Peptides against a protein of PDB entry 5VZU. Designs and how they scored, part 174

Target 1, 271 residues: chain A of PDB entry 5VZU
Amino acid sequence: GRTLEDIFHEHMQELILMKFIYTSQYDNCLTYRRIYLPPSRPDDLIKPGLFKGTYGSHGLEIVMLSFHGRRARGTKITGDPNIPAGQQTVEIDLRHRIQLPDLENQRNFNELSRIVLEVRERVRQEQQEGGHEAGEGRGRQGPRESQPSPAQPRAEAPSKGPDGTPGEDGGEPGDAVAAAEQPAQCGQGQPFVLPVGVSSRNEDYPRTCRMCFYGTGLIAGHGFTSPERTPGVFILFDEDRFGFVWLELKSFSLYSRVQATFRNADAPSPQ

## One batch from the design tools (peptide; made by RFdiffusion4, then SolubleMPNN)

Design b2_p24_8_s3 (from b2_p24_8, 12 letters changed)
Fold by OpenDDE base, seed 1:
Structure b2_p24_8_s3 (fold): chain B 271 residues (1-271), chain A 24 residues (1-24)
Amino acid sequence: as target 1 above (271 residues)
Amino acid sequence: SLLDELEEKLTKKYSDPSKHLQIP
């Protein structure tokens, strides 16, 4: 039977060929759009901006990283036959930190899968609970006829007096042992390795990560058919590098900051 | 052209959504 490797190789050849056909046909019909860099905020996990991402068979793509409160977003600046430019390739939930196991257990794909799927179920539960509270509040605005209830007069509350004696009841202050919030250990870089069976285009990825978060990646067939979100792990390596593990696809994308400076790339001030 | 023939072949192969590999 065809191996998974044979299928991926055939698919890679077809993607390269499709890319060649599309680029050859539309070479005379290029539309240029100005790209603005997102404004940097103090609370941003890293500086927002352009990154070069590895997308297996598609090769290198340009992704804009931006921050939106407790979410981060990767937006494709370059498109491919599956996911067009302007789509959100990754959405990161900065509420849901992933704690990677030790280096030995990081090699176990099933352990990573368990951790990610447990977080996915929590995110689904939180979305269901928040949806119910928003639904019940809208039903009760029946038109209460504004009957003008008459202005009852402000009775002057009298100023009454005196000095109630301080009863000294010396209730022992129960030492509420303030559970010392263990200072969130400023993310000491932990050893990082990809699980066995996760494919990477390059084995030259950082072997230490700062922190990880739950996220979802966008996948689709050719022509953006059947688009869906698949669970994954955002891995922050440093200020200029992050990764995304596509859990169901067993693939890893490495994103490296575009070091080029662009003139007039700042977003216009919101009018 | 050879490109048109290849495009037609690929378009025909990928006309069935059940054959699409969903990828990033």
Scores: peptide ipSAE 0.376, ipTM 0.786, DockQ to the pose 0.205
Fold by OpenDDE base, seed 4:
Structure b2_p24_8_s3 (fold): chain B 271 residues (1-271), chain A 24 residues (1-24)
Amino acid sequence: as target 1 above (271 residues)
Amino acid sequence: SLLDELEEKLTKKYSDPSKHLQIP
C-alpha cells in the first residue's frame, strides 16, 4: 500500500502546485493587516517574536511565538490551505516538562510516544478536576431571598475601659530555612536526536536541546475542515530556535527566529 | 491550459472534505 510518507510526498507536490496556481492568478485581492510584536517579559522562556517554521508539506511559514503565563503559543502569521493565518498552530503547556531519555533511547519513537501520552493523560485529568472545581463553585449561589430585615435603631453605649499591660513575650525568630532557590539551572543542554521514523525536512537541526514541554498542534483538512489538536513536544534548542514534534504525524517542524528589526512593531500602550 | 487542467484535477480531488489529510 502507499506509505504515509508517499501520501505526504504526493500531498506536498499538490500543495506546491496549488500555491503556484494561486500565485499565478493576478486577479487576487490581498488584504494587509498590521501585526504587533508581543512585549517581552522577564519570565518569558525566550524572547517572543517572529519565527520561520518548517511545515513539511507547506514548506516555510511565519509563526509568532508569544508567552501567556505558563503557556506558550505559536500563531500562524502566514496561512495555508489547511490552517489559515491567525490560528494557533502550537499551544505549549510550560507546566508539563517532557524529560527526554538518553540519546540511545531518544531514537525509540515508541518511548517518546509513551512519555507524551502519559503527559497528555495527566493534562486531561487536571482539566477535568479543574473543570469540576469551577463547576461546583458556581452551583451553590442559591437565590439569597432578600428578606427585608427591619431597621432597628440600636443605641449608643459608651464605655471606656483602660488597661494597657505590655506583655513582652519574646517569640524566638524561627529560622525560616530559606528554601534554597534551586538556582534556575540554565538547563544544561542535553544531546538531542529525532526518533527513528520522525520525518524532518532537513537533517540540519540542533543536536542539543535545553528543555522540552508538552504541547498540542493544530491540524486540519483543506479549507480548515475538521480542525483538531494533536499531541506533540515543544523542544527549546536556544534563544533563537525551537522545534515541534508532531507525534501522530511523525513529523518535526524547526522554527528559527526571523533576524529582522521591525520599526513601530510594538503594540501601542493601552491608553 | 495545462494549469487549468491541473487546477480542475486538484479541485476535483479536494472537492470531498472527508478525503482531506489533516496537516499542520
Scores: peptide ipSAE 0.367, ipTM 0.785, DockQ to the pose 0.184
Fold by OpenDDE base, seed 5:
Structure b2_p24_8_s3 (fold): chain B 271 residues (1-271), chain A 24 residues (1-24)
Amino acid sequence: as target 1 above (271 residues)
Amino acid sequence: SLLDELEEKLTKKYSDPSKHLQIP
């Protein structure tokens, strides 16, 4: 019978062929869109820019990494039959750091799954609570009570209320020193290994990571059908490499910085 | 053409969205 490997190999060949068909058919009708590198900010986790990512059966794709406050985004620069170019392949929540277990327990997929799903539930709760505060503020359109006729209020006399001495109760406002969110200290690098049963394109990934964050990846059927966000783990290895563990898919994407220098790739300064 | 035949074959194979694997 066909092995699972044979099925994946056939599927990979079909996806490559689909990419070839699409690229060949549109050769005469190419629309070019200029892409600008995102500006680097001091608070960016790493320098934003172009990365070459591994996408299993799709092979290698180009992704733009950008930072948006407490979120990072990977945007596909190259598309495929499932996820078109310009889609956010990964969204990283930089508020939700994931602590990986020790190297022994990192081999346990169920342990990683537990950790990620607990963070996913916290993110869902925070989204529900923040949605309620925004909802209650609109409800008090109290009924426009009918303007009762302006009854002439009588000019009653200014009774001299007595000189109550102002007690200077100088309640020092305790400056709740908002604990300055310590800039996410690049944690001491820890040993890193993929869980058993997580597929990588190859075993050539960094075996030490700096930090991890909760994120979601975009998945879809062919033609961008039934697009969904699936939970995962963003793994920061170094300034030029990150990974994404697709938890439900049991797959790993490695992203490596494109070392090419582009002339005039910076966004024009807003005039 | 060979490309048209391959496109037709792939289109036929993936014509049912319910059978599409959701992937990145």
Scores: peptide ipSAE 0.375, ipTM 0.790, DockQ to the pose 0.200
Fold by OpenDDE base, seed 3:
Structure b2_p24_8_s3 (fold): chain B 271 residues (1-271), chain A 24 residues (1-24)
Amino acid sequence: as target 1 above (271 residues)
Amino acid sequence: SLLDELEEKLTKKYSDPSKHLQIP
């Protein structure tokens, strides 16, 4: 029978051919769009910018990494027959850290799957709870009909007085030791390995990671058909490298910073 | 041409969205 590998290999050959057909058709009418590098903020997890990502059958693609408060986004700068340029290939929730197990248990795909799906369920619950609070507040401005009139009148004053002297008890101000938020120790990098059965295009990935976060990746059929978000793990290796584990696809993408410097690539300052 | 035949074959193969492999 055809293996999954045989199906992926046939599909990869067809993707290369479709990419060739499309590029040959576009040679007569190219539209150029200027891209700007996102501004760097002090609270950004790493410097935003262009990364070269590995996308299995598609090969190498250019992705813009940007930060949006407690979210990070990877946007495709290069498109492919499945996911066009300008789509958000990955969305990372920086609120939801993934704690990797020890190196032995990192080999177990089912353990990683359990951890990610537990975080996915928490994210879903938080979205449902936050959606309910926003919905109830707007409804009840019914039109206050201006009912008008009447006047009625009186009266009385009553007086009552009494004394009670509260006692002085001088309770000492207990020093609220402000629990100094221990600066998030730039934790010694944790040993990292891909689970057994996760495909990587290259085995040359960093064997130590700083931190991991829950995220979702965009997947689609040819022509951007049936686009869906699939759960995954963002892995920060260093300032210039991150990974994404596509959990359901059992694949890994490695992203490396583009070291080229661009002139006039900064967004114009808002006037 | 061979390209036109391949394009027609691919278009026919991928005409049913239910058969598309979803990939990143």
Scores: peptide ipSAE 0.372, ipTM 0.768, DockQ to the pose 0.201

Design b2_p24_8_s4 (from b2_p24_8, 10 letters changed)
Fold by OpenDDE base, seed 2:
Structure b2_p24_8_s4 (fold): chain B 271 residues (1-271), chain A 24 residues (1-24)
Amino acid sequence: as target 1 above (271 residues)
Amino acid sequence: SLLEELEKRLKEKYKDPKKHLEIP
């Protein structure tokens, strides 16, 4: 029978071959677009810019990280057979921080899955509530035809009486010690490990993280067929490294800053 | 061509990225 190794080797060969087929089809129609680095803002979680990511069997890809208020965006600079260049590979909601459990519980994929799916449900509820407020505001410009509805008489509901006994029950205010959520000290990294069964191309990922956020990743079949967004976790390791856990794919992508300096790569100032 | 047939076969095989645990 084929070994698991034989299956993985055949699979990687097929993906490389697909990448070759797709790139060869465009050989006569190459268009070059200048890439500009996003402007850095003081409120950006980290400096925006180019990151090199690992996409399992697809290999090394380049992603532009940019910040848009309470959202972060990863945009593909390199395309692959599934997702073309210029697509948004990841969208991060910086409103929805994920607190990772202790290191022992981080090994449990079901625990991470529970946490992410609970946050996904909150995000869906917030989108539905915000959609209802925007919908109800447009409907009420119906013309006020002023038909004078007649004065129906006030029935006198009766005056039932007074009895005032002051029961003194002095229930002690139980000091609900609001467990002061210790402000997650922005300086000390939490110990980090991937859940069991999450595939990483390299086991050499950072073993400490600063913070995590809810996000969605774009997945598609070959030729960008049936594109959909899947839930995941954005993991900030440091100023130059972040990860994304693709929850449904049970896979991890590590992104590292491109340290190359480019002359004249800044976005033109808005005139 | 042989390449077009191979492309068609591979596109159908990899139509669902979830089946292959591939990150697109």
Scores: peptide ipSAE 0.085, ipTM 0.704, DockQ to the pose 0.487
Fold by OpenDDE base, seed 4:
Structure b2_p24_8_s4 (fold): chain B 271 residues (1-271), chain A 24 residues (1-24)
Amino acid sequence: as target 1 above (271 residues)
Amino acid sequence: SLLEELEKRLKEKYKDPKKHLEIP
């Protein structure tokens, strides 16, 4: 039979060839758009910027990681035959932390699947509730024809009333048990392993992660056909590395910071 | 052309969104 390497090599050749076919079709009209690096904010989980991702058979892709309040976003800088440049390849909900189990239970794909799907249902419920609050708030602004109620003038009266006494009641200062702000543990990284049956292009991934979050990844057919969001886990390894587990695809993508310094890549200050 | 036939074959092979991150 063909080796896994032979199958992978053939698949890579086909994708490279598809990329070549698509790029050559546009040779007569290349549009260049300047990309600006996102400004870094003190509340950003890590420094925003360019990351090189390895997506299975698609090879090397460049994504821009940016932070948007309680969300992070990976935007494709390089397109592929399935997903064009400028699409949001990953969307991360920084409100929904994933707690990985112990290292033994991390090998269980069904346990990870359960945890992720439970968070997905919570996110769906929150979106429905927030959609209802936004919907109900718009419905009640029927045009109140505020009829001009007339300017009645009434002026009066002055009354002085009296002296009420100074009762001293010495309420004891209830000990406000300062809820110990659990120090934002710049948490010691937890041991990390991929579940059995999750494919990684490289076995050389970090074996310790800082934290994980719920997210969704974009998948599509060739020519961006039938685009859909699939559930997954964003894994922060360190300042320069993150991963994404594509739950339904049973795949893992590793992203590493592009260490190149770009001149004049900062967004123009809003004038 | 051979390229058009190949493009057609590859588009048909990879039309499924689930194949986007297929690691063989």
Scores: peptide ipSAE 0.100, ipTM 0.689, DockQ to the pose 0.638
Fold by OpenDDE base, seed 5:
Structure b2_p24_8_s4 (fold): chain B 271 residues (1-271), chain A 24 residues (1-24)
Amino acid sequence: as target 1 above (271 residues)
Amino acid sequence: SLLEELEKRLKEKYKDPKKHLEIP
């Protein structure tokens, strides 16, 4: 019978063939776009840059990790037959931490699914609430046809006197204690294991993680058909490694920093 | 051509968005 390895190799050969088909269709007329490394910021969760990622059977791809306030983004530098280069393969919401259970309960896929879907629902609610505030503000500028109410004559009401006793009602501005964002506890790394039934291309993933966040991954059919965002978990292992659990796909992608230094890869300083 | 038939077969195989990250 075909081994799992034989099936995997056949699938990889098909993906390579698809990449070949795409490249051959352009009659060697390739468009090149210069990429720049994102500038590092002091508030970045880790140094931004190029990472090599695994996409299950799609193999090794290059992703640019960048930080955008409370969001992180993985942008494909290499495309595949489903997701072209320049697409955001992962979007991470750094506002929504995922608390992994103990190591025993981490093996339970349903427990991880519950945790992720609860966070997904919170993200959805926050998006709906923010949408309502933006909607109500526009509705009230109906053009009041200012009917020209006739100028009734200003009766000169008499000059009553100036006795402005300043009531010093020193209403203490209630200190809206800005809920101090609990500093991202660089907590001691917690034990990490993939849930049973989550496929990884390599069993060689870090068995300790620093923190996890809610995120979404981009999936599409061949030729970028019907692109959609699927829920997942961003797992920060260390400064040079992160993972993404694709919840609906039951797949894990491991990303490792590209250690190569590039000359002139920095964004040009704004003149 | 053979290439067009292969492309057609592969497009049909990978039509489902979920197959994007599936390890077979």
Scores: peptide ipSAE 0.089, ipTM 0.685, DockQ to the pose 0.641
Fold by OpenDDE base, seed 3:
Structure b2_p24_8_s4 (fold): chain B 271 residues (1-271), chain A 24 residues (1-24)
Amino acid sequence: as target 1 above (271 residues)
Amino acid sequence: SLLEELEKRLKEKYKDPKKHLEIP
């Protein structure tokens, strides 16, 4: 029977051929753009920078990881026949942590799918609620025509009545100690395994993860046709490695930091 | 050309990225 390796090999050959076709159409006219490394911030989940990502049959690609408040972004530095360079391959919502089950239940793809889809629905609800608040604020600038309504008079009406006593009961305002969200202890990493039926290009992925977050990946046909966002899981392994599970594609991408040092790669200070 | 025919075939094959385990 056709093995998964045979399928990946055929797809890889076809993608190389497509890359050749597209590259040959540009008549060797290449445009070079300077890329700057994003500045590191103290609150960044890990140091931002360049990572080598595995994209199944596409092979090895370069992705820039950057942080934008409660969001992380992977931007393609290398393009492929489906997703061009400069596109956001992954968008991670750092507000929506995913708790992985125990190691036995991590093998169950349906359990991971349930957890991710429940988070996706929460994200969708929050986007709908935030859209309603922005709509109501614009309506009330009706022109207040200043009609001078007339001076109707001071009716006096009267007097009553009595005395009720000053009960002193000084109920101390219970300080609602806002439970300071304990900074998520960088606890002992959780054992990690891919669900059965999730394809990985290499079985040599980290078997322990620090934390997971909800995210979306960009998918498209060849020539960037019909681009859409698909739900997934960002998996932080360590300072230099993260993964992304493409839920609908049943695939896993491993990202490893580029260890090369770049001279003059820092963004110019905003003038 | 042969390349145009191959390009057309490949574009039609990979039109739905969800059907092919291609992570773009």
Scores: peptide ipSAE 0.067, ipTM 0.689, DockQ to the pose 0.505; fails the geometry check

## One batch from the design tools (peptide; made by RFdiffusion4, then SolubleMPNN)

Design b2_p25_1_s1 (from b2_p25_1, 11 letters changed)
Fold by OpenDDE base, seed 5:
Structure b2_p25_1_s1 (fold): chain B 271 residues (1-271), chain A 25 residues (1-25)
Amino acid sequence: as target 1 above (271 residues)
Amino acid sequence: AIDFTEIPDLPLLTHPDFPDVLGFE
């Protein structure tokens, strides 16, 4: 059987070959597009920016983490044979926090799988319900063909008298205790371990995490064939490190902040 | 310092360029 090292070596050879083909074909005709760093917002989970990560057997990648309201995105800065640069390698749903079990149960892949798939089903239901509400709202603007209803004569309904005493049915307004959305307290860091059978390039990952969220990763065949979203877990370790567990692939990617200052990398302020 | 020594091994293929480069597989 191929070892993880053999697979990694093969993928690295493919990456080198692709880079060679690309650089040889485009020679002096390379068009460069400037990438701007996302502006930081106060409500961002961590500072947005560039992260260096491991993408399973593909080795190392550069991704840009950005925040978009209740979603986070990892955008590929480096392409690979499967996923081109500019694609969203990960999409994180910041509405759906995942609670990891205790450290003993974290070793159980089936437990993590159960938790993630339950959240996936909730996300799917919410998408279906939100689609239905948007659909029903459009259906009622049928053109009112104002058929001229013939003027039926105004029958003078007689003036029955006023005396109905308003019963003060003091219906106590049931205090709909709006379940106070518990502010997403940055939970106390909890012990973290990968489930048995989840592969990592190395065992050098943080053993404590702050919080986890449901997310999806992009997978495809070579040439970006049959691209699909696979369920996973975004794991925030700290301000400079996050991970992604690819549930179906049984793989873990660790991303570490790129500690470089880029001159003029900030997006121009909208004039 | 960011170790970019591994970036030389990564293709910087954009989505528009991707078919033109991978159409040889």
Scores: peptide ipSAE 0.011, ipTM 0.472, DockQ to the pose 0.102
Fold by OpenDDE base, seed 3:
Structure b2_p25_1_s1 (fold): chain B 271 residues (1-271), chain A 25 residues (1-25)
Amino acid sequence: as target 1 above (271 residues)
Amino acid sequence: AIDFTEIPDLPLLTHPDFPDVLGFE
């Protein structure tokens, strides 16, 4: 019977052949497009820029990480047979932090699944509630035809003067203990390990993470067929490394900053 | 937004960790 390893090897050979065919077809007509690095903002979680996916010895994936208010995006600079260049491979909701459990409970895939699916449900509810408020406000400005108000008369509304005594109920000011937002302990990295049954192409991932966020990853068949978004976890390791756990696929992708300096790659100043 | 649709899809190796999504029956 074909092993999963045999299927994987056959598939890798097919993908290498596809890459060779496509690159050879472009050899005579290379279209170069300039890509600008996104501007850095002081409130960005890390410096935006180019990251390399660590998909083993022969996989190169380049992703642009950018920040858009309370969202981050990973945009494919390099396409693949499933997902073309320019697609958003990951979308991160920086409003929805995921708290990882201790190392013992991090090994439990079902625990991670529970945490992520609870966050997904909250995100869905917030989107439904926000959609309702935007819909009701626009409808009712029908043109009020100013029908002339007829002059109906003077009725003498009577003088009732009831002398209601002010009761001095000295309600003690209950100290609303402002629940001190525990300052997000930004500083100390948490021990990190992948759940049992989550595949990683390499075991050489950071064993400490700063923080995690809910996100969605784009998946598709060959030729960008049936594209869908699956739930996942963005793992910030450090200034130069992040990961994405694909929950439904039980896979982990590691990304490392491209350290190359690009001349004239800064976004043009908005005029 | 940089419209990347004009960038020739440089087919990179798909993530082989998605055999079920790749339509391998």
Scores: peptide ipSAE 0.007, ipTM 0.475, DockQ to the pose 0.144; fails the geometry check
Fold by OpenDDE base, seed 2:
Structure b2_p25_1_s1 (fold): chain B 271 residues (1-271), chain A 25 residues (1-25)
Amino acid sequence: as target 1 above (271 residues)
Amino acid sequence: AIDFTEIPDLPLLTHPDFPDVLGFE
C-alpha cells in the first residue's frame, strides 16, 4: 500500500512538475519589474520589507510586509501554482489584537479558534455598522416638503400626588474592583506554542512572541481558482520574524526577514 | 484538504490576468 510518505513524495513531485511546466511555457520571455521597498514610518509595528518563508517548501516564498495605518499587508513577491505574485497573501488588522492564553491553554486549538472567531465576528459587526452609517447619510436629503402639521390641542394639567418619605437606605458602594489592566508587558515576550493539531513544516519556530493580531490569509485552488479569505492569527515574534496561523487549514507559516541590503531599493521620495 | 502550504513557489510569474498587481501605490 502507499505510505503517507509515498503519497507526500508523489505530491511533491507533481508540484515540482507543475512548476516546471508553468516555467517552461514562458519560453524565456521573462519580464522584469523593479520592486521598491516600502518607506519605513515611525508608527510601523516593525520595519517593513522582504520576508522569506522558512517552512521548508521546495520553493522560495518571498513576501513584502508593508504597513497601511491600522493594517499590515503581506504581498506575494513569488507566485505559486495557487496564488500568483502580487496577491495579498495576508491582511492583518492591527486594531484587533489577540491575547493568547497561558501556555497550557495555548495547546488547545479550540480555545484559539474561539478567540479568533470572536474577533472575526466583531470585525464583521464593525463593517456592517460602518456600512449603515454611510447608507443612512445619503438617504436623508429627500426634499422634506413641509406639510403643515395641524395643531392638535393641549391636553390638561393636574394632579399633585403626595409626600412619600425618603427611605435612607445607604447601599454601600460596592467596590467595583477595577480589573487591574495587567500592564501590557510592552517589552517581554510571552511564552508561545502552537496548538495541538496545527502543522508546522519546521519545529524550529520561536517559543516566545511579542503580540498577536487578527488577520486573513488568501487561499485558492491551482490556477487561482475560487480565491477566498480564511481567518488566522498574525504572530509577531521579533523585529525580523513573524508567523501566520491559518485557522481553518490548521497550518503555521513562519517568515524571516531577508537580511540582504539592496542598493537603490528605497522608493523614490515623492517629489 | 489541499495543503496550500505545500506548494513550491513559481518564479516571479505575474498571472497574465493580473499584470499590474505589484503596483505599490
Scores: peptide ipSAE 0.015, ipTM 0.474, DockQ to the pose 0.046
Fold by OpenDDE base, seed 4:
Structure b2_p25_1_s1 (fold): chain B 271 residues (1-271), chain A 25 residues (1-25)
Amino acid sequence: as target 1 above (271 residues)
Amino acid sequence: AIDFTEIPDLPLLTHPDFPDVLGFE
């Protein structure tokens, strides 16, 4: 039987060959599309922009991080043999924060898996409920045939007089203890480590994270075959670094901000 | 032991030949 090593070597050769074919195709026809950077908003989790990931055999990948209210998106700027440019590699739900356990329990992949899958089920339930509310609201607009109800004459109901004495019942204002919304404490950095069995290209990742969120990542076969969304964890490390843990793949991707300033890269119209 | 550190960040590889590596049961 083929060893896993043989299969891996064959696959790496195929990936290199595909990359070579794709890069060589650019010699014959270059299509340039202008990319606009998303405008920064005050409520953005971090400044939107270009981030670089270093993906093993694929090399340098560029992702655009953008914010859309309570959602973040990572859009591929660079395509690869599996996922073409312009696809949303990651979709992050900023409503569903992942609480990582203590550093000892963060080593347990099964604990992370449990936490993420419980959030996934909540997200699915909320989508079903919201889909039902949107569905039921549309179904009741049957065309009300406007039968012209005949104009019954307005009987002048008589002006009954004003004498309602204001009873002074001085109900004490019950102190509505405004539950002080604890100001969303600008997330104190917590110790971070990858679970045992999660592959990282290197161990040189930030050992402190600011916050984590539930998200989904796009996976596909070569040529964008059978594209699926897999559950994961978006990890914000700092203003310039984030990661994504691919739960099912047991892998971690680190993204770092592209420090290059692009002149005239702003969108001509606010989105 | 396959050094999985040399494996490309696997978000790309739903290769049908690697179901076991990708955790596709």
Scores: peptide ipSAE 0.015, ipTM 0.476, DockQ to the pose 0.050

